# Peptides against a protein of PDB entry 6O8C, part 118

Target 1, 262 residues: chain A of PDB entry 6O8C
Amino acid sequence: VGLRYEKISLPKIHPRYDLDGDASMAKAVTGVVCYACRTASTLLLYQELMRKGVRWLVELVKDDYNETVHKKTEVVITLDFCIRNIEKTVKVYEKLMKVNLEAAELGEISDIHTKLLRLSSSQGTIESSLQDISSRLSPGGLLADTWAHQEGTHPRDRNVEKLQVLLNCITEIYYQFKKDKAERRLAYNEEQIHKFDKQKLYYHATKAMSHFSEECVRKYEAFKDKSEEWMRKMLHLRKQLLSLTNQCFDIEEEVSKYQDYT

## One batch from the design tools (peptide; made by RFdiffusion4, then SolubleMPNN)

Design b2_p19_8_s3 (from b2_p19_8, 8 letters changed)
Fold by OpenDDE base, seed 1:
Structure b2_p19_8_s3 (fold): chain B 262 residues (1-262), chain A 19 residues (1-19)
Amino acid sequence: as target 1 above (262 residues)
Amino acid sequence: SEKEEEKKFEEFIKEVEEE
């Protein structure tokens, strides 16, 4: 579950010159853009942490894969050894049968041989599954983590800094409007400056909100969705690896039952 | 929450005023 944030919107800006209203509006705008800055920072931090998590998980899964491969290899060696020994035993008993010995023991050993061959065949399926997993984890594979570097927002984008600059400009105007309000009435020149500053405030505010929505929120949401999907797939992959490992253990256990016949 | 944001904003304003 990603970070929850509140949807923010700018207050309505009235075109009419009103010192009290303008000060109040400017205060509200400052608050909204301030929230945007903080939110952008939080969203960025989340993404950076997630990227670290992604890298960590990739390495973890690779380790799991290697362990599974190792176990599979061990089982293959053991199984092959057992098969070879049983085959030797079968040959000996076949020779003994020519001397009128009972066929009951040969039948039992032959059945064991058949079972071992079936187990050996199952190793092919495990190998195929491991190869599939390897391909998915490989560079360019379906579970590659390249998206984590491409999607979302990055420190290099300097979104927080850009928003902060705009916030600073807005805050400055807000403080001026607070002073203007305290004066109750402005001279003509100061009134004109106030009006121009109001336009600037609007410009900065709209720019900030646009930047926040388009460059911060939207990209974050895309990153979040992609990360959640990828994480689910990776966790499922780990479960698959565990299943394969367990299959190897099961085969090993089964083989151990027949070692007494060798 | 709106209240938390208001507090944070107030803190921000105080910080700006101290600069």
Scores: peptide ipSAE 0.022, ipTM 0.595, DockQ to the pose 0.025
Fold by OpenDDE base, seed 3:
Structure b2_p19_8_s3 (fold): chain B 262 residues (1-262), chain A 19 residues (1-19)
Amino acid sequence: as target 1 above (262 residues)
Amino acid sequence: SEKEEEKKFEEFIKEVEEE
């Protein structure tokens, strides 16, 4: 769930010279751009926190992977040992059969051997699954976190600072317009300056809103979408690892039933 | 002009980046 923010838009800027209207408009513009600055900062912070979370989750999943590999290795060792012992037993019984021992016992041991070999074959499937997971987690893999470093906004982009500069310019003009309003009437030269400042205000405001929408909001949304997708995949991968671990436990339990024969 | 304002803006941004 991403951060919610209000949609903002600039007020209409009327071309008519109106000291009262211009002051009110400038105030509104200042408010909107101020909100954009704060929002941009919040969006940036969220992304930075999410990047930390992503790194943390990667390490967690790597740990889960290593644990699964460890368990798999343990089971392989146990299974191989059991198979070797059963094979020795089979050889002994084969020799004894030459001396008129019951064939029924050899049959039972042979069946156990066959079952153990089947369990051993299942380890190959687990290994293949682990290799797939490893490849996905590896650099350049499908679950690599490179997107977190590329997508979205970064402190180095200086988006908040850029917006703040524009806000400062807008605020300055707003304060001037407040003064102009208080004068009620301006001399010709001052009126021309006021008109020029109004154009500047418009320019700064539009620049700020464009920058906010294109460089802050859009990139944030892209980051958010990628993060959600990646997170779902990572959670699924964790479930896969758990499943593989459980399969190893199941195999181990089954092997333990035959240990009495070894 | 818009071009002049753009130039001024870039100058301000440069100043902020240097801080």
Scores: peptide ipSAE 0.020, ipTM 0.582, DockQ to the pose 0.044
Fold by OpenDDE base, seed 5:
Structure b2_p19_8_s3 (fold): chain B 262 residues (1-262), chain A 19 residues (1-19)
Amino acid sequence: as target 1 above (262 residues)
Amino acid sequence: SEKEEEKKFEEFIKEVEEE
């Protein structure tokens, strides 16, 4: 579950010169941009934590893969050994049949041999599946974690710092507007400065909101979506590995039933 | 609407810049 944040918008900015209204508006803008800064920081932290989690999960799945490969290899060795022994037995019995041995025993051994060969064929399917999994986990594969380094926001982007600079500018204007409000009436030159500062406030606020929306929120959402998709795929992959492991155990169990005949 | 107010503000800013 991703971090919940409130959709923020700038308050209504009226073009009318109003010292009380402008001070109130500036206060509200300061609050909104302050929230944006804090939210951006939180979103960044979340992504960094998720990146750590992704790396951890990749290593875990690689370990699972290696264990499965090891088990598969063990089973292949055991199965091949069993097949070789049965083949030797079949050859001996075939020679003995020339001397009138019961065909029934040879038939049973031959059936076992056939079953073992079928099991050996199934190992090929397991191998191909493992190779597919390996390819998917490999660099450039569909389950590579390269996206985690590319998507989203990063500390190097300095988004929080950029927003903080804008917030500082906005806050300065807000404090000036508080002073202007206290004066109740401004001289002509001071009024013009106030109007220009209001323009600056507007530009800083708009820039902050655009940056927050486009560079912080949008990228975060993209990262979140990709992370969720990737996590689902990784979970599925782990299930596949478990299935392959179980298949290996099943084959091993079947082979063990025939070891008494070798 | 909020968008209309924003447009009005932008127009105001343009007017101030022209003065």
Scores: peptide ipSAE 0.024, ipTM 0.540, DockQ to the pose 0.137
Fold by OpenDDE base, seed 2:
Structure b2_p19_8_s3 (fold): chain B 262 residues (1-262), chain A 19 residues (1-19)
Amino acid sequence: as target 1 above (262 residues)
Amino acid sequence: SEKEEEKKFEEFIKEVEEE
């Protein structure tokens, strides 16, 4: 589950010269852009933490994979050994039958051999599944974590710093507007400066909001969506590995029943 | 968290108002 944030919007900026209204507007704008800056920082932090989590999970799944492969290998060795021993026994009994010696046990041994061969065939399916998993986990595979480095926002983008610069400019204008308000009336030149600053405030604010929406929020949402999809796939993969491991244990247990005949 | 950001926002506004 990703971070929740509130949708923010700029207050209406009226073109009318009003010292009280302009100060109030500037205050509101300062607040909104401040929130955007902090939110962008939080979203960035979340993504960075998530990237670490992704890397950790990849390593965990790789370890699970290796353990499963190891277990599969052990079972294959055991199974092959049992098959070879049973085959030797079958050959001995077949020779005895050729000389008309009673070999009532041949049928039982032959049945065991058939069962072991079936188990061996199932190992082939497990191997194929493991190969598929390996391919998916490969750097070019469907479960590669390259998206985590490409999607979303990054510290190198300097989004928070850019927003902070804009916030600083806005805040300075706000403080000036507070002073202007306190003067109640401005001289002509000061009034013109105030009007120009109001325009600057508007430009800074709109730039900040557009940057926040397009470069921070949008990219974050894309990252979040991809992370959720990837996570679901990884969890499914882990379940698949567990299933394969259990199948190996089941085969091992069944083979153990026939060890007395080998 | 959203709540933390909201709180920080409120604190910032308060600070700006006190200046």
Scores: peptide ipSAE 0.016, ipTM 0.582, DockQ to the pose 0.022

Design b2_p19_8_s4 (from b2_p19_8, 7 letters changed)
Fold by OpenDDE base, seed 1:
Structure b2_p19_8_s4 (fold): chain B 262 residues (1-262), chain A 19 residues (1-19)
Amino acid sequence: as target 1 above (262 residues)
Amino acid sequence: KEEEWEKEFEKFIEEVEKE
């Protein structure tokens, strides 16, 4: 679940020279751009935390993988040992049959041998599945975390700082417009400065909003979508690993039933 | 003169929005 933020837009700017209107507009613009700065900072922080989470999850899944591989290896060793022992027993019974001993026990042991070989085939399937998982986790694999370094916004982009500079310029103009409003009427030169500052304010505000929308929000949304997709896939992979581990335990349990015959 | 400035400002807005 990503951070919720409100969509912001600049207030309508009227071309008319109006000291009261201009002060009110400047106040509103300051508020909007201030919100953009705070939001950009929050979105950046979220992404940085998510990147840490991604790295953590990768390590966790790698640990799960290694544990599964270890368990699989243990079961393979046990199974192979059991198969070898059963094969030796089969050979002994085959020799005894030549001396007219009952074939019933040989039949049972042969059936056990067949079952063990089937279990060995299942281990091959587990091995193939583990190899697939390994390939997906490898660099360039489908579950690689390279996207986390590419997608979204980064501290190095200095988006918050850039927005803050624009906010400072806008705030300065707002304070001047507040003073201008208090004067009620400006001299010709002061009026011209006010008009010029109004243009500057609009320019800075537009630049801030475009930067916020295109460089902060859009990139954040892309990062969020990618992170959610990747996270779902990683969690599913963990479930697959757990399933494989359980299959190994099931095989081990079945093999243990036949150890008394070895 | 005031109306002229308002028109100039409108043009300025249009230019900034195109960038």
Scores: peptide ipSAE 0.328, ipTM 0.886, DockQ to the pose 0.970
Fold by OpenDDE base, seed 2:
Structure b2_p19_8_s4 (fold): chain B 262 residues (1-262), chain A 19 residues (1-19)
Amino acid sequence: as target 1 above (262 residues)
Amino acid sequence: KEEEWEKEFEKFIEEVEKE
């Protein structure tokens, strides 16, 4: 999961005054920093898309949660109704037993009552599980999506723009070095400018690479790792919700077997 | 003079790498 990118490094910069070598070096540096700009842009786009996906998934899971809660509530109402009806029936038969009538039927009804009470106890466990899930999804919970807003790189950081400025400076120097190469020999003043520009180029290139590595790549990797961890937890939570829903259906089916007695 | 500049440039590289 995630975008793959190539590891980039600056070419070796030789201190020797060499118009041909300097032009070639400047070309290579331009290429590397250009790649860094494009990569930074792609990494940013990926993160923004992932943030949208995270928000979407949170809403989806909340909807699943609400549906599960609704189903649970429905089953609880049905179960409680059945229990109350069976309890009334038990009381009637207990009165009849004082006259030694209907003893076998009372035993059967009492057994059903016991089974329904067990099912009711399982609903308590489902409720507790739903409460736990709710707490995890709540603000400040273990599955909150606040990390998606904090981690990684953001458009407001202007990383791509910063790199682009550096690239523009480097590109300008490259074109000048290409012209210098074509002249074969520079006048003294032009030579001094060339030497100074070589220092500038190195400085800009180093700054670009440091910014790319530390601010773009590192933060992206942190975002990616966090997103993968969070996604696994969210998928697990969805499975838990499905399990709880299925338990509710199972209980409803079991209760339906005893409806003829109510 | 060129050798002196080359040495200065090397020093410059070292300084930038320390930042």
Scores: peptide ipSAE 0.422, ipTM 0.920, DockQ to the pose 0.963
Fold by OpenDDE base, seed 3:
Structure b2_p19_8_s4 (fold): chain B 262 residues (1-262), chain A 19 residues (1-19)
Amino acid sequence: as target 1 above (262 residues)
Amino acid sequence: KEEEWEKEFEKFIEEVEKE
């Protein structure tokens, strides 16, 4: 579940010279941009945590893969051993059959041999599946985590700091507008400064909102969507590994039934 | 003079919105 945030918009700015209105507008703008800064910080933190989670999950799945490969290898060794023993037994009974002895037992052993060979053949499909999983987890594979380093926002982008600088400028103007409001009437030079500051305020606010939407929110959403897709695929892969492990155990159990004949 | 500034500011808003 991704972070929920409220959609923000700048208040409407009126071109009219109004000390009371300008102070109120500046207050509202300060609030909006302040929220943007906090939200950007939260979104960044979320992404950093997710990146850690991604790395952790990759390592976990790699461990699971290695365990599955190990189990598969063990089963292959066991199967090969059983097959070799049964083949030796078959040869002995074939010699006895030439003397018209133990023909019925030879048939049973031959059937076991056939079953073991079928089990051995099934190991080939497991191997192929493991190879596919390995390829997907490998660098450049379909489940590579390179996207986590490319998508979204990063601390190095300094988006929060950039927004904070703009917020500081806006806040300074807001405090000046509060003072201007308290004066009720400004001298000509002060009035001109107020007018210029109002333009600066609007410019900084617009820049902040654009930066927030394009560089913070949009990139976050892209990261979120990609992370969700990737996580789903990784979880599915983990289930596949578990299935392969269970298949290995099933084969091992079947082989154990025939060990009494070897 | 005040009306002229208000018009200039309105134009400024329009210019910033186009960026």
Scores: peptide ipSAE 0.402, ipTM 0.913, DockQ to the pose 0.916
Fold by OpenDDE base, seed 4:
Structure b2_p19_8_s4 (fold): chain B 262 residues (1-262), chain A 19 residues (1-19)
Amino acid sequence: as target 1 above (262 residues)
Amino acid sequence: KEEEWEKEFEKFIEEVEKE
């Protein structure tokens, strides 16, 4: 579940010179941009945590893969040993049949041999599946985690710091507008400064909102979507590995039934 | 004078929105 944030918008800025209105507007703008800064920081933190989680999950799945490969290898060794022993037994019985011994035991052993060969064939399918999984997890594979480093926002982008600088400028103007409001009426020069600062405020606010929307929120949403998709695929892959492991155990159990004939 | 500034400010808003 991704981080929830509220959609923010700048208050309407009226062009009219109004000390009370301008102070109120500036306060609202300060609040919005402050929220943007905090939200950007939280979104960044979330992504960094998710990147750690992605790396962790990759390692976990690699471990699962290695365990499955190990189990498969163990079963192959056991199966091959059993097949070799059964083949030796078959040869002995074939020789004995030439000397008029009962064919019934040979039939049973031959059937076991056939079953073991089928199990050996199934190991080939498991191997192919493991190779496919390995290819998917490999660099450049379909489940590579390269997207986690490319998508979203990063500390190096300094988005929070950039927003904070804009917030500082906006806050300074807000405090001045609060003072201007307290004066009730400004001299001509101070009025001109107020008007100029109102333009600056609008500019900084717009820049902050654009930066927040385009460089923070949009990139975060893209990262979130990719992470969710990738996570689902990885979890599915883990289930596939578990299935392959279970198949290996099933084969091992079946082979164990025939060990008495070896 | 106030109306003139308001118009200038409106133009400024329009310019900023185009960037």
Scores: peptide ipSAE 0.423, ipTM 0.921, DockQ to the pose 0.917

## One batch from the design tools (peptide; made by RFdiffusion4, then SolubleMPNN)

Design b2_p20_1_s1 (from b2_p20_1, 9 letters changed)
Fold by OpenDDE base, seed 1:
Structure b2_p20_1_s1 (fold): chain B 262 residues (1-262), chain A 20 residues (1-20)
Amino acid sequence: as target 1 above (262 residues)
Amino acid sequence: DEERKKELEYWKEVLERAER
């Protein structure tokens, strides 16, 4: 999900001196650069909001991780307790078997013991998965949010302000060209000034468009691409955490069935 | 900055030619 913006281009600037044409051209240029300023501001705002969202999501996932770790620890304690109790029972029955007592019950308890040991072995896999997730979320990990602070445009870049300065210069020339148009004919000196201002207008406009394209749009697109990739990875990680949590609950439920034998 | 100066100079020349 990203902001859609329209591709903008400068109008053709004719070198011929034409008061009506120059005023119209200047108006069009002003409009284009004005749009660039607004777009740059919107793109910046989007990125700032996204950075806040990224930070929020990181904290949310960390909370999910901690909850999963806590649940895993609880299950491990319960499972270990159950295993120890079953092992004690097995030892008692083994002693009784030497005296020709209850072979059928020993078989059942031994089967339970085997099942519990299998459940215990799965804890190692869960632990390994949690460690992997922790490493990915750690500072410098693969899912670190450092890119959000490095990529894209930032308020400190002052891109909007720089564009606004250029827009102000362009707008000033436009207003002058509007006045020139109203005069219908300029004296020689004023005509020369008009021609020079037209050159300045072009300079400011091209500078604005280059800045917009290279420093605003390009960086935004890079930020957007990285954010989408990172978001997909984070969502996948969250699903993994949920899966691990469910595995812990499944183990807990299974262990609860055998508590009556402990 | 140098490329921009070149563009400006180019357009200055174009404008000067159009005035002839």
Scores: peptide ipSAE 0.019, ipTM 0.495, DockQ to the pose 0.031
Fold by OpenDDE base, seed 2:
Structure b2_p20_1_s1 (fold): chain B 262 residues (1-262), chain A 20 residues (1-20)
Amino acid sequence: as target 1 above (262 residues)
Amino acid sequence: DEERKKELEYWKEVLERAER
């Protein structure tokens, strides 16, 4: 679940020279850009935490994979051992049958041998599945975490700092407009400065909002979408690993039934 | 940068017209 933020918009800037209106407008703009700064910071923090989580999950899944491979290897060794023992027994009984002894026991052992060979064939499918999982987790694979380093916003982008600079400029103008309001009337030169500052305020505010929307929010949403998709795939992969592990246990249990014949 | 200059010029003109 991603962070929810409110959609922000700049207040309408009236072109009319009005000391009271301009001060109020500047206050509102300051508030909006302040919110953008805080939101950008929060979005960045969220992404950084998610990147840590992604790395952790990758390592966890790799550990799960290694455990599954280990279990598979153990089962293969056990199964191969049982097959070899049964094959030796079959050969002995085949020799005995030539001397007219013990035909009934040979049938049972032969059936066990056939069952073990079927179990052995299933190991090939497990191996293929493990190889597929390994390929997906490998660098350049479908589940590589390279996207987490590429998508979204990063501290190196300095988006929060850039917005903060703009906020500082806006805040300075707001404080000046508050003073201008208190004077009720400005001299001609001060009035011209006020008008010029109003244009600067608009410029800074527009720049801040554009930067926030395009460089912070949009990139965050893209990161969020990719992270959710990737997480779903990783969870599915973990389930696949668990299934493969369970198949190994099932084979081991089945083989254990025949160890008494050996 | 050029589009932003145009916007600033536009607003300058709007403000100048409003003062007329």
Scores: peptide ipSAE 0.020, ipTM 0.476, DockQ to the pose 0.030
Fold by OpenDDE base, seed 4:
Order: sequence, then C-alpha cells, then structure tokens
Structure b2_p20_1_s1 (fold): chain B 262 residues (1-262), chain A 20 residues (1-20)
Amino acid sequence: as target 1 above (262 residues)
Amino acid sequence: DEERKKELEYWKEVLERAER
C-alpha cells in the first residue's frame, strides 16, 4: 500500500541543432520535471500523513497497554484476596477434620485453593508478556517510532523547492526555444546562445531527475517499506494485548466462581 | 557526417560531465 507513480525518464536529447526538435524536446523535458515536482510534493505529503498516523497508533497502543495493565492489576488484587480467604478457610476446616468433621468439604476447598494457586502462577506469564510488550514499545525498542523521523523525505529537505527552481530554469529555456522555433532561423549569435541553453537545459533536467530519483523516490520507497513492516508489527502487538486482556477476563470469571467459599 | 560526429562527441562529454 502506497502512492503509485509513473516511472519517468527524460526524452532523448539529440545533439543536432534543430529548432523544431529542440522546442519539442524542451516541452517534453518541462513536462517530465513538472511531473517530478508534483510527485515529490505528493510523496512528501504522504510521508507526513503517515508520520502523524504512526504517532497516533503509538499512543493508541500505549493506551491499550495501560488498560491491559490496569485490568491485570485488578485481577491480581481480586485473586490474591480470594486466595487469602480460601487459605483461612482451609485452616479452619483442617482443625475441624482433626475432630473427624467436614472432611469432604475440606477436600473441595483444597482443590479450589490449588486451582487458585495455578491461576496465580499464570499471572506471572501475563506479567512477563506485558513486560516484553513494554520493552518493545520503549525508546530503543523494536517498535520504537524513531525510524519515522529518520527515514524518508522531510519538509526541511526542501526537495520540492529545489526541483521547482530547476523547473523554472527549464521552463524559461523552453519558452525561449518556442520563440526560436517561431523565428525559423537564428542569426549566428542567437544560434550559439540556443546551443548553450540546450546544454543548460540538459544539465538542469539531469540534475532534477537525479535529485528526484535519489532524494525523493528512493527515500520514499525506504520509508514506505519500513512503515509497512512496522505497521504489521504494531497491529500484531495490539492483538497480543487483546489476548492478554481476554486472559485476564477469563481468570476473573474463574475466580468469581469461588467467591462463595470466601 | 563529420560535423554530426563532433556534435555527438560534444554531447557525450556534456552528459558525462552532468553525471559527475
């Protein structure tokens, strides 16, 4: 998923002096570089929007994490309270058993105690998972968003502006070539100027295309690839958090079954 | 033909300079 753009290339520039051909070539070059400017602007906008989306998603996942931690803490408190109450009950029934009373009930309560202890043990696994998630979301973690600030192109790079300057130079030459074409024949001095301008046109065009390819497109593609990878990992993490939350609810439900024995 | 060759060589040089 990303912005699609057409692969552009400069037209062939013939070295031969030809007023009609040069005007046509200059027009084509102007069109190509104009497209590059517009595309660069669009690619930049996309990246800026994606950076906002990345920040938003990070905050969302952090909120999900905090909610999961809160739920886990609630369950731990409830579970610990239930365990303590069951342990007190077990002690009472053990005393009663010494006088040969209530042996069957003691067995049931002891089984509940064992189950609660197992549930308590599972909390350690949930805690470990939450710690892992926290480490991944932390600065320097695998899911840190530092890449979003490093990868791709930024407004501060002024790539669009640089391309626009080159486009302006190219456009001026194109308009001159259009005038030259209308003259059908140039004097010697004007012909020499035309040839020099053609050289300048090529220089500006080549510079524009190189800048577009290397500083805009390549960096954009790197950003896009990194963003897709990161996004998949973040969405997976969110699913993991949901799973942990559900585990907490399951434990809470199980504990609620034993509250009558407390 | 010779003039065309010179023009081609000129533009080749211009291209090479532009790539640097």
Scores: peptide ipSAE 0.018, ipTM 0.438, DockQ to the pose 0.048; fails the geometry check
Fold by OpenDDE base, seed 5:
Structure b2_p20_1_s1 (fold): chain B 262 residues (1-262), chain A 20 residues (1-20)
Amino acid sequence: as target 1 above (262 residues)
Amino acid sequence: DEERKKELEYWKEVLERAER
């Protein structure tokens, strides 16, 4: 479950000159944009943490892969050794059979040899599966983590800082409007300045909300969706590796049954 | 940039109407 944030909207702004109303409106706008700044920061932090998590998971899966490869290699060596020993035994018994000795034992050993060869053939399937997994984990593979560096927002984008600049401008106007309210009545020139500042406030607020929505929220949501999809695939791959490991253990167990004949 | 321009133009019009 991704970070929950509340959808924010700018308050309704009345175009009429009203010192009390304008101060109240400016206060509300300041609050909304302040929340946007905090939310943007939180969303950025979440993404950075997720990127770390992605890197960690990649390394974990690589380790699992290497362990599986190691186990597979061990089993292959053991199996090959066992096969070679059984083949030697078969040859000895074949020579003995020419002298009409121990025909029943030769049949049993031959069956073991056949079973071992079947186990050996399964190693090819495991190898192909491991190669597929390796290809998927490779830099150009389907499970590459390059998206984590591309999607979402990054500290280098300075989105929080940009919003903070706008917030500062809005806050300054709010403080001025608070002063204007305290004066109860403005001179003509001051009234004109107030009206211009109100326009600036609208401009900054709209810019802040657009930036927040388009550059912070939307990109975050895209990152979140991509991360969830990728994580699901990685977890599935890890399960596949576990399955392959278990297959190796199963083969090893079967081979161990025949080591007493070697 | 175009949507922002439209919003700005809208607010300019609203403010101009209020001064009339």
Scores: peptide ipSAE 0.019, ipTM 0.460, DockQ to the pose 0.031

